Peptides against a protein of PDB entry 2XVC. Designs and how they scored, part 1

No score or structure here was measured in a lab: all are predicted.

Target 1, 50 residues: chain A of PDB entry 2XVC
Amino acid sequence: ITERELLDYIVNNGGFLDIEHFSKVYGVEKQEVVKLLEALKNKGLIAVES
Positions, changes and structure headers below are counted from each chain's first letter, unless a header gives other numbers.
Peptide ipSAE was made for these designs. It is ipSAE averaged over its two directions, with the distance scale d0 held at 1.0 Angstrom where the peptide's residues are scored. Compare it between designs on one protein only; published cut-offs may not apply.
The geometry check fails a fold that doesn't show the stated peptide or that is severely misdrawn somewhere.

## One batch from the design tools (peptide; made by RFdiffusion4, then SolubleMPNN; from b1_p9_5 with P1M R3K)

Design b1_p9_5_s1
Fold by OpenDDE base, seed 2:
Structure b1_p9_5_s1 (fold): chain B 50 residues (1-50), chain A 9 residues (1-9)
Amino acid sequence: as target 1 above (50 residues)
Amino acid sequence: MLKIKVLKR
């Protein structure tokens, strides 16, 4: 999964992300999902609210 | 579950 694909998923899911669910459904390691979120945050593309 | 604010895309 790319940063763009994760960003598009977040948008399409109303800004909600369940990392455990996403990892199981898409076969992506939880650590890779977190790394992609950190990259999106560092680029100023997202903020984590909760 | 996380709540994410999209700032730019």
Scores: peptide ipSAE 0.752, ipTM 0.924, DockQ to the pose 0.904
Fold by OpenDDE base, seed 4:
Structure b1_p9_5_s1 (fold): chain B 50 residues (1-50), chain A 9 residues (1-9)
Amino acid sequence: as target 1 above (50 residues)
Amino acid sequence: MLKIKVLKR
């Protein structure tokens, strides 16, 4: 999965992300999802609220 | 579950 695909998923899901659910459904390691979120945050594309 | 604010796309 790319940063763009994860961003598109977040947008389409109203800004909600369940990392555990996403990992199971898409076969992506939780650590890779976190790394992609950190990249998106560092680019100023997202903010993690809670 | 995380709440993400999208700032730009």
Scores: peptide ipSAE 0.751, ipTM 0.924, DockQ to the pose 0.892
Fold by OpenDDE base, seed 3:
Structure b1_p9_5_s1 (fold): chain B 50 residues (1-50), chain A 9 residues (1-9)
Amino acid sequence: as target 1 above (50 residues)
Amino acid sequence: MLKIKVLKR
C-alpha cells in the first residue's frame, strides 16, 4: 500500500483508522502502517487526534 | 482505533 492509498482510505473511512483491523484486511504489517502514518504526518498531510 | 484529521487533500 502507498501513502496515497492509506490517505484515501482514511478520508473514505471518515478519518478513522483501526491499525489492527487494517493490517488484517489488507495484509499489511502494523509497523508498515505506522511508518506510512508517520510519513503522512511529517508531510503535514494528517494529524493524529486520538 | 485512531482518529485522524486530514489536513491537506
Scores: peptide ipSAE 0.751, ipTM 0.924, DockQ to the pose 0.838
Fold by OpenDDE base, seed 5:
Structure b1_p9_5_s1 (fold): chain B 50 residues (1-50), chain A 9 residues (1-9)
Amino acid sequence: as target 1 above (50 residues)
Amino acid sequence: MLKIKVLKR
């Protein structure tokens, strides 16, 4: 999964992300999801609200 | 579950 694919998923899911559910459904390691979120945050593309 | 604000895309 790319940063763009994760961003598009977040948008399409109304800004909600369950990392554990996402990991199980898409076969992506939780650490990789977190790394992609950190990259998106550092680029100013997202803010984590909760 | 996380709530994420999308700022740009």
Scores: peptide ipSAE 0.751, ipTM 0.924, DockQ to the pose 0.902

## One batch from the design tools (peptide; made by RFdiffusion4, then SolubleMPNN)

Design b1_p10_5_s2
Fold by OpenDDE base, seed 5:
Structure b1_p10_5_s2 (fold): chain B 50 residues (1-50), chain A 10 residues (1-10)
Amino acid sequence: as target 1 above (50 residues)
Amino acid sequence: MKLRIKKIEK
């Protein structure tokens, strides 16, 4: 999955992401999902609520 | 882990 695809998923999911669910459903390693999120965050494209 | 994502830029 690409950064853009993940971003689109999050938008379509109302701005929420369950990493465990996403990993299970889409067959993407949790570490890969986190990597993509960190990339999006570092680019200023998203902010993750703490 | 469930996350809330903000500031979504397109």
Scores: peptide ipSAE 0.572, ipTM 0.830, DockQ to the pose 0.733
Fold by OpenDDE base, seed 4:
Structure b1_p10_5_s2 (fold): chain B 50 residues (1-50), chain A 10 residues (1-10)
Amino acid sequence: as target 1 above (50 residues)
Amino acid sequence: MKLRIKKIEK
């Protein structure tokens, strides 16, 4: 999965992301999801509210 | 882990 694909998923899901659920459904390792989120955050494309 | 994420418009 690419950064853009993950971003699109988040937006389409109303801004919510369950990492556990996403990993299971899409077959992406949790650490890979976190890596992509960190990249998006570092690029100033997202803010994580938790 | 469940997260709330906001897209930032530039």
Scores: peptide ipSAE 0.691, ipTM 0.888, DockQ to the pose 0.929
Fold by OpenDDE base, seed 1:
Structure b1_p10_5_s2 (fold): chain B 50 residues (1-50), chain A 10 residues (1-10)
Amino acid sequence: as target 1 above (50 residues)
Amino acid sequence: MKLRIKKIEK
């Protein structure tokens, strides 16, 4: 999965991401999802509200 | 882990 694909998923999912669920459904390692999120955040493309 | 994420608008 690419950064853009993850971003598109998040937007299309109303801005919500369940890392555990996403990992299971799409077969992406949780660590990879986190790395992609960090990349998006560091590029100033997203804000993570946790 | 469930996250709320916003796309930053330019």
Scores: peptide ipSAE 0.650, ipTM 0.867, DockQ to the pose 0.878
Fold by OpenDDE base, seed 3:
Structure b1_p10_5_s2 (fold): chain B 50 residues (1-50), chain A 10 residues (1-10)
Amino acid sequence: as target 1 above (50 residues)
Amino acid sequence: MKLRIKKIEK
């Protein structure tokens, strides 16, 4: 999965992401999901609440 | 872990 694909998923999911759920459904390691989120955040593309 | 994420609109 790419950063863009994850961003699109988040938007399409109303801005919610369950890392555990996503990992299980899409077969992506939780560490990879977190890595992508950090990249998106560092690029100023997202803000994580909580 | 459930997160609320906002896309930053430019």
Scores: peptide ipSAE 0.692, ipTM 0.889, DockQ to the pose 0.902

Design b1_p10_7_s1
Fold by OpenDDE base, seed 4:
Structure b1_p10_7_s1 (fold): chain B 50 residues (1-50), chain A 10 residues (1-10)
Amino acid sequence: as target 1 above (50 residues)
Amino acid sequence: MKLRIKKIEK
């Protein structure tokens, strides 16, 4: 999965992301999801509210 | 882990 694909998923899901659920459904390792989120955050494309 | 994420418009 690419950064853009993950971003699109988040937006389409109303801004919510369950990492556990996403990993299971899409077959992406949790650490890979976190890596992509960190990249998006570092690029100033997202803010994580938790 | 469940997260709330906001897209930032530039």
Scores: peptide ipSAE 0.691, ipTM 0.888, DockQ to the pose 0.929
Fold by OpenDDE base, seed 1:
Structure b1_p10_7_s1 (fold): chain B 50 residues (1-50), chain A 10 residues (1-10)
Amino acid sequence: as target 1 above (50 residues)
Amino acid sequence: MKLRIKKIEK
């Protein structure tokens, strides 16, 4: 999965991401999802509200 | 882990 694909998923999912669920459904390692999120955040493309 | 994420608008 690419950064853009993850971003598109998040937007299309109303801005919500369940890392555990996403990992299971799409077969992406949780660590990879986190790395992609960090990349998006560091590029100033997203804000993570946790 | 469930996250709320916003796309930053330019």
Scores: peptide ipSAE 0.650, ipTM 0.867, DockQ to the pose 0.879
Fold by OpenDDE base, seed 5:
Structure b1_p10_7_s1 (fold): chain B 50 residues (1-50), chain A 10 residues (1-10)
Amino acid sequence: as target 1 above (50 residues)
Amino acid sequence: MKLRIKKIEK
């Protein structure tokens, strides 16, 4: 999955992401999902609520 | 882990 695809998923999911669910459903390693999120965050494209 | 994502830029 690409950064853009993940971003689109999050938008379509109302701005929420369950990493465990996403990993299970889409067959993407949790570490890969986190990597993509960190990339999006570092680019200023998203902010993750703490 | 469930996350809330903000500031979504397109």
Scores: peptide ipSAE 0.572, ipTM 0.830, DockQ to the pose 0.733
Fold by OpenDDE base, seed 3:
Structure b1_p10_7_s1 (fold): chain B 50 residues (1-50), chain A 10 residues (1-10)
Amino acid sequence: as target 1 above (50 residues)
Amino acid sequence: MKLRIKKIEK
């Protein structure tokens, strides 16, 4: 999965992401999901609440 | 872990 694909998923999911759920459904390691989120955040593309 | 994420609109 790419950063863009994850961003699109988040938007399409109303801005919610369950890392555990996503990992299980899409077969992506939780560490990879977190890595992508950090990249998106560092690029100023997202803000994580909580 | 459930997160609320906002896309930053430019």
Scores: peptide ipSAE 0.692, ipTM 0.889, DockQ to the pose 0.902

## One batch from the design tools (peptide; made by RFdiffusion4, then SolubleMPNN)

Design b1_p11_6_s1
Fold by OpenDDE base, seed 4:
Formats: C-alpha cells, structure tokens, sequence
Structure b1_p11_6_s1 (fold): chain B 50 residues (1-50), chain A 11 residues (1-11)
C-alpha cells in the first residue's frame, strides 16, 4: 500500500482509522500502517488527534 | 493500537 492509498482511505472513512481493523481487512502489517502514518504526518498531510 | 481520529490537512 502507498501513502496516497492510505490517505485516500482515511478521507473516505471520514477521518477515522482503526489500525487493527485495517491490518486485518487489507492484509497490511500494523507496523507498515504506522510507518505510512508517520510519513504522512511528517509531510504535513495529516494530524493525528488524541 | 487505538482507533485514531485523523485530520486530513492536504491531499
């Protein structure tokens, strides 16, 4: 999965991301999802709310 | 791994 694909998913999912669910459904390692999120964040494309 | 709320700033 690419950064763009993950970003598009987040947008289409209303800004919500369940890492566990995403990993299971799309067959992407949780570590990879986190890596992609960090990249998106570092590029100023997203902000993660707590 | 929590459920996250993400604000998209640019696309």
Amino acid sequence: as target 1 above (50 residues)
Amino acid sequence: YPKLRIKVLKR
Scores: peptide ipSAE 0.714, ipTM 0.896, DockQ to the pose 0.868
Fold by OpenDDE base, seed 2:
Structure b1_p11_6_s1 (fold): chain B 50 residues (1-50), chain A 11 residues (1-11)
Amino acid sequence: as target 1 above (50 residues)
Amino acid sequence: YPKLRIKVLKR
């Protein structure tokens, strides 16, 4: 999964992300999801609110 | 892992 794909997923999911669920459904390692989130955050594309 | 609320700033 790419950063863009994850970003689009977050938008389409109303801004919510369940990392455990996402990992299970899409077969992406949890640490990979976190890595992608960190990249998006560092680029100023997202902010984690809770 | 917790459920996260993400604010999308740019896409």
Scores: peptide ipSAE 0.715, ipTM 0.897, DockQ to the pose 0.883
Fold by OpenDDE base, seed 5:
Structure b1_p11_6_s1 (fold): chain B 50 residues (1-50), chain A 11 residues (1-11)
Amino acid sequence: as target 1 above (50 residues)
Amino acid sequence: YPKLRIKVLKR
């Protein structure tokens, strides 16, 4: 999973992300998902609200 | 892990 793919997924899901669900569906480690989110946030591409 | 609400600022 790339940062762009994750970003597109988030957009297409109305800005919601269930890390547990995403991990199970796409076979990506939960820690990897968090790492990608941190990268997106640090680049100013997203803000995590809750 | 919680369900997250994410604001997309750029794409």
Scores: peptide ipSAE 0.715, ipTM 0.897, DockQ to the pose 0.888
Fold by OpenDDE base, seed 1:
Structure b1_p11_6_s1 (fold): chain B 50 residues (1-50), chain A 11 residues (1-11)
Amino acid sequence: as target 1 above (50 residues)
Amino acid sequence: YPKLRIKVLKR
């Protein structure tokens, strides 16, 4: 999964992300999801609120 | 890993 795909997912999911659920559904390692989130945050594209 | 609330700033 790409950063853009994850960003689109977050938008389409109303800003909510369950990392465990996402990992199971999309077959992406939790560490990879976190890496992508960190990249999005560092680029100023998202802020994590919880 | 927690459920996260994400604010999208740019797209």
Scores: peptide ipSAE 0.714, ipTM 0.896, DockQ to the pose 0.907

Design b1_p11_6_s2 (from b1_p11_6 with R5K R11K)
Fold by OpenDDE base, seed 2:
Structure b1_p11_6_s2 (fold): chain B 50 residues (1-50), chain A 11 residues (1-11)
Amino acid sequence: as target 1 above (50 residues)
Amino acid sequence: YPKLKIKVLKK
């Protein structure tokens, strides 16, 4: 999965992300999901609210 | 892992 695909997923999911669920459904390591989120955050594309 | 609420700043 790409950063763009994850960003699109977040938007389409109303801003919510369950890392455990996402990992299971999409076959992406949880650490990879976190890595992608950190990249998005560092680029100023997202902020984690809770 | 927690469920996260994410604010999208730019798309």
Scores: peptide ipSAE 0.699, ipTM 0.893, DockQ to the pose 0.882
Fold by OpenDDE base, seed 4:
Structure b1_p11_6_s2 (fold): chain B 50 residues (1-50), chain A 11 residues (1-11)
Amino acid sequence: as target 1 above (50 residues)
Amino acid sequence: YPKLKIKVLKK
């Protein structure tokens, strides 16, 4: 999964992301999801609100 | 791993 694909998913899901659920459904390791989120955050593309 | 609420700042 790319950063762009994860970003699009977040947008399409109303900003919500359940890492455990996402990992199960899309076959992406949880640590990889976190890595992508950190990259998006560090680039100023997202902010985690809760 | 909590459920997160994320604000998208730029696409």
Scores: peptide ipSAE 0.698, ipTM 0.893, DockQ to the pose 0.888
Fold by OpenDDE base, seed 3:
Structure b1_p11_6_s2 (fold): chain B 50 residues (1-50), chain A 11 residues (1-11)
Amino acid sequence: as target 1 above (50 residues)
Amino acid sequence: YPKLKIKVLKK
């Protein structure tokens, strides 16, 4: 999955992301999801609220 | 691995 695909998923999911669920459903390693989130955050595209 | 609420700042 790309950064853009993850961003689109987050948007389409109302801003919610369950890393465990996402990893399980989409077959992406949890550390890869975190890596993508960090990239999005560092680019100023997202902020984690809770 | 918590369930996160993410604010999208730029699309």
Scores: peptide ipSAE 0.698, ipTM 0.892, DockQ to the pose 0.887
Fold by OpenDDE base, seed 1:
Structure b1_p11_6_s2 (fold): chain B 50 residues (1-50), chain A 11 residues (1-11)
Amino acid sequence: as target 1 above (50 residues)
Amino acid sequence: YPKLKIKVLKK
């Protein structure tokens, strides 16, 4: 999965991301999801609120 | 892992 695909998912999911659920459904390692989130955050594209 | 609330700042 790409950063853009994850960003689109987050938008389409109302800003919510369950890492465990996402990992199971989309077959992406949890560490990879976190890595992509960090990249998005570092680029100023997202802020993790809670 | 928590369920996260994420604010999208730019698309």
Scores: peptide ipSAE 0.699, ipTM 0.893, DockQ to the pose 0.885

Design b1_p11_6_s3 (from b1_p11_6, 4 letters changed)
Fold by OpenDDE base, seed 3:
Structure b1_p11_6_s3 (fold): chain B 50 residues (1-50), chain A 11 residues (1-11)
Amino acid sequence: as target 1 above (50 residues)
Amino acid sequence: MPKLKIKVLAK
């Protein structure tokens, strides 16, 4: 999955992301999801509100 | 485990 695809998913999911759920559904390692989130954050594209 | 709330700043 690409950064853009993850960003689109977040938007389509109302801004919510369950890393565990996402990992299982899309077959992406949790570490990879976190890596992508950090990249998006570092680029100023997202902010994690928790 | 917990669900994260993400604020999208740009698309």
Scores: peptide ipSAE 0.617, ipTM 0.844, DockQ to the pose 0.829
Fold by OpenDDE base, seed 1:
Structure b1_p11_6_s3 (fold): chain B 50 residues (1-50), chain A 11 residues (1-11)
Amino acid sequence: as target 1 above (50 residues)
Amino acid sequence: MPKLKIKVLAK
């Protein structure tokens, strides 16, 4: 999964992301999801509110 | 299950 694909998923999911669920459904390792989130955050594209 | 709330600042 790419950063853009993850970003689009978050948008389409109302801004919510369950990493555990996402990992299971999409077959992406949890650490990879976190890495992508950090990249998005570092680029100023998202803020994690929880 | 814990969910993260993520604010999208830019697309």
Scores: peptide ipSAE 0.620, ipTM 0.845, DockQ to the pose 0.750
Fold by OpenDDE base, seed 5:
Structure b1_p11_6_s3 (fold): chain B 50 residues (1-50), chain A 11 residues (1-11)
Amino acid sequence: as target 1 above (50 residues)
Amino acid sequence: MPKLKIKVLAK
C-alpha cells in the first residue's frame, strides 16, 4: 500500500483508523501502516488526534 | 489496539 492509498482510506473512513483491523483486512504489517502514517504526518497531510 | 482519530489537513 502507498501513502496516497492509505490517505484515501482514512478520508473515506471518516478519519478513523483501526490499525489492527486494517492490518488483518488488507494484509499489511502494523509496522508498515505506522511508517506510512509517519510519512503523511511529516508531510503535513494529517494530524493524529488519539 | 485503540481506534485512531486522524485529522486530514490536506488531500
Scores: peptide ipSAE 0.618, ipTM 0.845, DockQ to the pose 0.844
Fold by OpenDDE base, seed 2:
Structure b1_p11_6_s3 (fold): chain B 50 residues (1-50), chain A 11 residues (1-11)
Amino acid sequence: as target 1 above (50 residues)
Amino acid sequence: MPKLKIKVLAK
């Protein structure tokens, strides 16, 4: 999954992300999801509020 | 594992 795909998912999911659920459904390692989130955050595209 | 709330700043 790409950063853009994850961003689109977050948008379409109302800004919520369950990493455990996402990992299971999309077959992406939790570490990779976190890596993508950090990239999005570092680029100023998202802010993690929880 | 907790559900995260993400604020989308740009797209």
Scores: peptide ipSAE 0.618, ipTM 0.845, DockQ to the pose 0.844

Design b1_p11_7_s1
Fold by OpenDDE base, seed 4:
Structure b1_p11_7_s1 (fold): chain B 50 residues (1-50), chain A 11 residues (1-11)
Amino acid sequence: as target 1 above (50 residues)
Amino acid sequence: SDKLKIKVLKR
């Protein structure tokens, strides 16, 4: 999965992301999801609120 | 849990 695909998923899911659920459904390692989130955050594209 | 609330930012 790419950064853009993850960003689109977050948007389409109302801003909510369950890393455990996402990992199981899409077959992406949890570490990879976190890596992508950090990239998005560092680029100023997202902010994690809670 | 692993549930996060994320704000999407735009230019």
Scores: peptide ipSAE 0.723, ipTM 0.903, DockQ to the pose 0.699
Fold by OpenDDE base, seed 3:
Structure b1_p11_7_s1 (fold): chain B 50 residues (1-50), chain A 11 residues (1-11)
Amino acid sequence: as target 1 above (50 residues)
Amino acid sequence: SDKLKIKVLKR
C-alpha cells in the first residue's frame, strides 16, 4: 500500500478510516497504516479529527 | 477505537 492509495481510500470512504478493519481487509500491518498516516499528515495532506 | 475521522486537506 502506498501513501497515494491510502489517501484515495480515505477520500472514497468519506474521510473515515478504521485501522483495524483496514488491516484485516488489505493485509497491511497496523503499524504500516499508522506510518502512512503520519507521512500524509507531515505532508499537510490530512488532519486527524477524531 | 481504531476508527478515525480524517479531514483531507489536498489531493
Scores: peptide ipSAE 0.729, ipTM 0.906, DockQ to the pose 0.861
Fold by OpenDDE base, seed 5:
Structure b1_p11_7_s1 (fold): chain B 50 residues (1-50), chain A 11 residues (1-11)
Amino acid sequence: as target 1 above (50 residues)
Amino acid sequence: SDKLKIKVLKR
């Protein structure tokens, strides 16, 4: 999964992301999801609110 | 679960 694909998923999901659920459903390692989130955050594309 | 609320700032 790419950063763009994850960003699109977040948008389409109303801003909510369950990392555990996402990992199970899409077969992506949790640490990979976190890595992508960190990239998005560092680029100023997202802010994690809670 | 690791449920997060994310604010999308720009695309």
Scores: peptide ipSAE 0.730, ipTM 0.907, DockQ to the pose 0.804
Fold by OpenDDE base, seed 2:
Structure b1_p11_7_s1 (fold): chain B 50 residues (1-50), chain A 11 residues (1-11)
Amino acid sequence: as target 1 above (50 residues)
Amino acid sequence: SDKLKIKVLKR
Protein backbone atom coordinates (compact mmCIF):
# COMPACT_ATOMS: atom_id res chain seq x y z
CA ILE B 1 0.00 0.00 0.00
CA THR B 2 1.17 3.52 -0.82
CA GLU B 3 1.10 6.65 1.28
CA ARG B 4 -1.56 8.07 -1.03
CA GLU B 5 -3.74 5.01 -0.63
CA LEU B 6 -3.46 5.22 3.14
CA LEU B 7 -4.25 8.93 3.08
CA ASP B 8 -7.32 8.31 0.93
CA TYR B 9 -8.43 5.57 3.29
CA ILE B 10 -8.11 7.89 6.27
CA VAL B 11 -10.15 10.58 4.52
CA ASN B 12 -12.83 8.13 3.47
CA ASN B 13 -12.97 6.75 7.00
CA GLY B 14 -13.69 10.11 8.58
CA GLY B 15 -10.17 10.48 9.91
CA PHE B 16 -10.30 7.32 11.96
CA LEU B 17 -7.74 4.57 11.60
CA ASP B 18 -7.65 1.32 13.52
CA ILE B 19 -4.16 0.04 12.88
CA GLU B 20 -4.92 -3.52 13.91
CA HIS B 21 -8.03 -3.66 11.75
CA PHE B 22 -6.26 -2.08 8.81
CA SER B 23 -3.38 -4.49 9.16
CA LYS B 24 -5.67 -7.51 9.09
CA VAL B 25 -7.80 -6.29 6.20
CA TYR B 26 -5.01 -5.16 3.89
CA GLY B 27 -2.32 -7.59 4.95
CA VAL B 28 0.08 -4.84 5.94
CA GLU B 29 2.24 -5.23 9.03
CA LYS B 30 1.34 -2.87 11.85
CA GLN B 31 4.84 -1.40 11.86
CA GLU B 32 4.48 -0.66 8.15
CA VAL B 33 1.23 1.20 8.77
CA VAL B 34 3.00 3.24 11.43
CA LYS B 35 5.86 3.91 9.03
CA LEU B 36 3.42 5.21 6.43
CA LEU B 37 1.72 7.40 9.02
CA GLU B 38 5.07 8.86 10.05
CA ALA B 39 5.81 9.64 6.42
CA LEU B 40 2.47 11.39 5.98
CA LYS B 41 3.02 13.33 9.18
CA ASN B 42 6.55 14.35 8.24
CA LYS B 43 5.23 15.68 4.93
CA GLY B 44 2.66 17.79 6.74
CA LEU B 45 -0.24 15.88 5.25
CA ILE B 46 -1.74 14.66 8.54
CA ALA B 47 -1.71 15.26 12.26
CA VAL B 48 -2.40 12.47 14.71
CA GLU B 49 -4.89 13.75 17.27
CA SER B 50 -5.28 10.73 19.51
CA SER A 1 -7.06 -0.59 20.88
CA ASP A 2 -5.01 0.71 17.96
CA LYS A 3 -7.66 3.23 16.96
CA LEU A 4 -6.38 6.70 16.07
CA LYS A 5 -8.07 9.95 15.14
CA ILE A 6 -6.22 11.71 12.36
CA LYS A 7 -6.60 15.22 11.01
CA VAL A 8 -6.01 15.47 7.29
CA LEU A 9 -4.20 18.71 6.52
CA LYS A 10 -3.59 18.39 2.78
CA ARG A 11 -4.58 16.10 -0.07
Scores: peptide ipSAE 0.730, ipTM 0.906, DockQ to the pose 0.823

Design b1_p11_7_s2
Fold by OpenDDE base, seed 4:
Structure b1_p11_7_s2 (fold): chain B 50 residues (1-50), chain A 11 residues (1-11)
Amino acid sequence: as target 1 above (50 residues)
Amino acid sequence: SNKLKIKVLKR
């Protein structure tokens, strides 16, 4: 999965992301999801609120 | 759980 695909998923899911659920459904390692989130955050594309 | 609330930021 790419950064853009993850960003689109977050948007389509109302801003909510369950990392464990996402990992199970899409077959992406949790570490990879976190890596992508950090990239998005560092680029100023997202802010993690809670 | 691993549930996060994320704000999407745009230019």
Scores: peptide ipSAE 0.717, ipTM 0.895, DockQ to the pose 0.680
Fold by OpenDDE base, seed 5:
Order: C-alpha cells, then structure tokens, then sequence
Structure b1_p11_7_s2 (fold): chain B 50 residues (1-50), chain A 11 residues (1-11)
C-alpha cells in the first residue's frame, strides 16, 4: 500500500483509522501502517487527533 | 484495537 492509498482510505473512512483492523483486513503489517502514517504526518498531510 | 481520529490537512 502507498501513502496515497492510505490517505484515500482515511478520507473515505471519515478520518478514522483502526490500525489493528486495517492490518488484518488488508494484510499490511501494523508497523508498515504506522510508517505510512508518520510519512503523511511529516509531510503535513495529516494530523493525528486521538 | 486503537481507533485513531485523523485530520486531513491537504491532499
């Protein structure tokens, strides 16, 4: 999964992301999801609110 | 499981 794909997922999911659920459903390692989130955050594309 | 709320700032 790419950063763009994850960003699109977040948008389509109303801004909510369950890392464990996402990992199980999409077969992506949890640490990979976190890595992508960190990249998005560092680029100023997202802010994690809670 | 931890549900995160994420604000999309730009695309």
Amino acid sequence: as target 1 above (50 residues)
Amino acid sequence: SNKLKIKVLKR
Scores: peptide ipSAE 0.721, ipTM 0.900, DockQ to the pose 0.780
Fold by OpenDDE base, seed 3:
Structure b1_p11_7_s2 (fold): chain B 50 residues (1-50), chain A 11 residues (1-11)
Amino acid sequence: as target 1 above (50 residues)
Amino acid sequence: SNKLKIKVLKR
């Protein structure tokens, strides 16, 4: 999973992301998902609201 | 929980 793919997923999912669900469905470690989110945030592409 | 609400700022 790439940063771009995760960003597109978030957009297509209305801004919602369930990390555990995503991890199980796509076979990506939760730590990797968090790493990608941090990268997106650091680039100013996203803000985590809740 | 593991569920987050994310604001997309640019793409």
Scores: peptide ipSAE 0.723, ipTM 0.899, DockQ to the pose 0.862
Fold by OpenDDE base, seed 2:
Structure b1_p11_7_s2 (fold): chain B 50 residues (1-50), chain A 11 residues (1-11)
Amino acid sequence: as target 1 above (50 residues)
Amino acid sequence: SNKLKIKVLKR
């Protein structure tokens, strides 16, 4: 999965992301999801609120 | 689970 795909998912999901659920559904390791989130954050595309 | 709330700043 790409950063853009993850970003689109987040938008379409109302800003909510369940890492465990996402990992299971898309077959992406949890640490990879976190890595993608960090990339999005570092690019100023997202802010993690909680 | 690991549920996060994320603010999208740019698309």
Scores: peptide ipSAE 0.724, ipTM 0.901, DockQ to the pose 0.786

Design b1_p11_7_s3
Fold by OpenDDE base, seed 1:
Structure b1_p11_7_s3 (fold): chain B 50 residues (1-50), chain A 11 residues (1-11)
Amino acid sequence: as target 1 above (50 residues)
Amino acid sequence: SDRLKIKVLKR
């Protein structure tokens, strides 16, 4: 999964992301999801609120 | 579990 794909998912999901759920459904390691989130955050595209 | 609320920034 790419950063763009994850961002699009988050947008389409109302800003909510359940990492455990996402990992199970899409077969992406939790660590990879976190890595992508950090990239998005560092680029100023997202802010993690909770 | 591991539920996050993410603010998507535009502009």
Scores: peptide ipSAE 0.723, ipTM 0.899, DockQ to the pose 0.671
Fold by OpenDDE base, seed 5:
Structure b1_p11_7_s3 (fold): chain B 50 residues (1-50), chain A 11 residues (1-11)
Amino acid sequence: as target 1 above (50 residues)
Amino acid sequence: SDRLKIKVLKR
Protein backbone atom coordinates (compact mmCIF):
# COMPACT_ATOMS: atom_id res chain seq x y z
CA ILE B 1 0.00 0.00 0.00
CA THR B 2 1.17 3.51 -0.79
CA GLU B 3 1.10 6.61 1.36
CA ARG B 4 -1.60 8.03 -0.90
CA GLU B 5 -3.76 4.94 -0.54
CA LEU B 6 -3.44 5.02 3.22
CA LEU B 7 -4.26 8.71 3.28
CA ASP B 8 -7.35 8.10 1.15
CA TYR B 9 -8.43 5.33 3.49
CA ILE B 10 -8.07 7.58 6.50
CA VAL B 11 -10.13 10.30 4.84
CA ASN B 12 -12.82 7.85 3.82
CA ASN B 13 -12.92 6.47 7.35
CA GLY B 14 -13.54 9.84 8.96
CA GLY B 15 -10.00 10.14 10.23
CA PHE B 16 -10.08 6.95 12.24
CA LEU B 17 -7.54 4.20 11.82
CA ASP B 18 -7.34 0.93 13.71
CA ILE B 19 -3.89 -0.36 12.91
CA GLU B 20 -4.61 -3.91 14.07
CA HIS B 21 -7.79 -4.08 12.04
CA PHE B 22 -6.20 -2.52 8.99
CA SER B 23 -3.31 -4.93 9.16
CA LYS B 24 -5.60 -7.96 9.27
CA VAL B 25 -7.96 -6.78 6.55
CA TYR B 26 -5.43 -5.51 4.05
CA GLY B 27 -2.53 -7.82 4.82
CA VAL B 28 -0.12 -5.04 5.67
CA GLU B 29 2.29 -5.45 8.57
CA LYS B 30 1.59 -3.18 11.51
CA GLN B 31 5.11 -1.78 11.38
CA GLU B 32 4.57 -0.89 7.73
CA VAL B 33 1.40 1.00 8.56
CA VAL B 34 3.27 2.91 11.26
CA LYS B 35 6.05 3.67 8.81
CA LEU B 36 3.56 5.11 6.34
CA LEU B 37 1.92 7.18 9.06
CA GLU B 38 5.27 8.58 10.13
CA ALA B 39 5.99 9.54 6.55
CA LEU B 40 2.65 11.30 6.20
CA LYS B 41 3.19 13.08 9.50
CA ASN B 42 6.70 14.17 8.60
CA LYS B 43 5.38 15.61 5.35
CA GLY B 44 2.81 17.63 7.27
CA LEU B 45 -0.10 15.81 5.67
CA ILE B 46 -1.57 14.44 8.89
CA ALA B 47 -1.61 15.00 12.62
CA VAL B 48 -2.24 12.14 15.01
CA GLU B 49 -4.71 13.35 17.62
CA SER B 50 -5.15 10.25 19.76
CA SER A 1 -5.18 0.42 21.67
CA ASP A 2 -4.26 0.51 18.01
CA ARG A 3 -7.13 2.88 17.26
CA LEU A 4 -5.97 6.34 16.21
CA LYS A 5 -7.76 9.55 15.39
CA ILE A 6 -6.00 11.38 12.61
CA LYS A 7 -6.50 14.88 11.28
CA VAL A 8 -5.85 15.24 7.58
CA LEU A 9 -4.16 18.53 6.74
CA LYS A 10 -4.31 20.38 3.47
CA ARG A 11 -1.15 21.54 1.80
Scores: peptide ipSAE 0.723, ipTM 0.900, DockQ to the pose 0.728
Fold by OpenDDE base, seed 4:
Structure b1_p11_7_s3 (fold): chain B 50 residues (1-50), chain A 11 residues (1-11)
Amino acid sequence: as target 1 above (50 residues)
Amino acid sequence: SDRLKIKVLKR
């Protein structure tokens, strides 16, 4: 999965992301999801609020 | 938990 695909998923899901659920459904390792989130955050594209 | 609330910012 790409950063853009993850960003689109977050938008489509109303800004919510359950990492465990996402990992199971899409077959992406949890550490990979976290890596992508950190990249998006570092680029100023997202802010994690809770 | 693994549930996060994320704000998408302008590019």
Scores: peptide ipSAE 0.724, ipTM 0.901, DockQ to the pose 0.785
Fold by OpenDDE base, seed 3:
Structure b1_p11_7_s3 (fold): chain B 50 residues (1-50), chain A 11 residues (1-11)
Amino acid sequence: as target 1 above (50 residues)
Amino acid sequence: SDRLKIKVLKR
């Protein structure tokens, strides 16, 4: 999973992301998902609201 | 919960 793929997923999912669910479905470790989110945030592409 | 609401700023 790439940063771009995760960003596209978030967009297509209305901005909602369940890390546990995503990890199970896509076989990506939760730590990797968090790493990608932090990268997106640091690049100013997203803001986490809740 | 692992459920987050994310605001997309740029794409």
Scores: peptide ipSAE 0.727, ipTM 0.902, DockQ to the pose 0.863

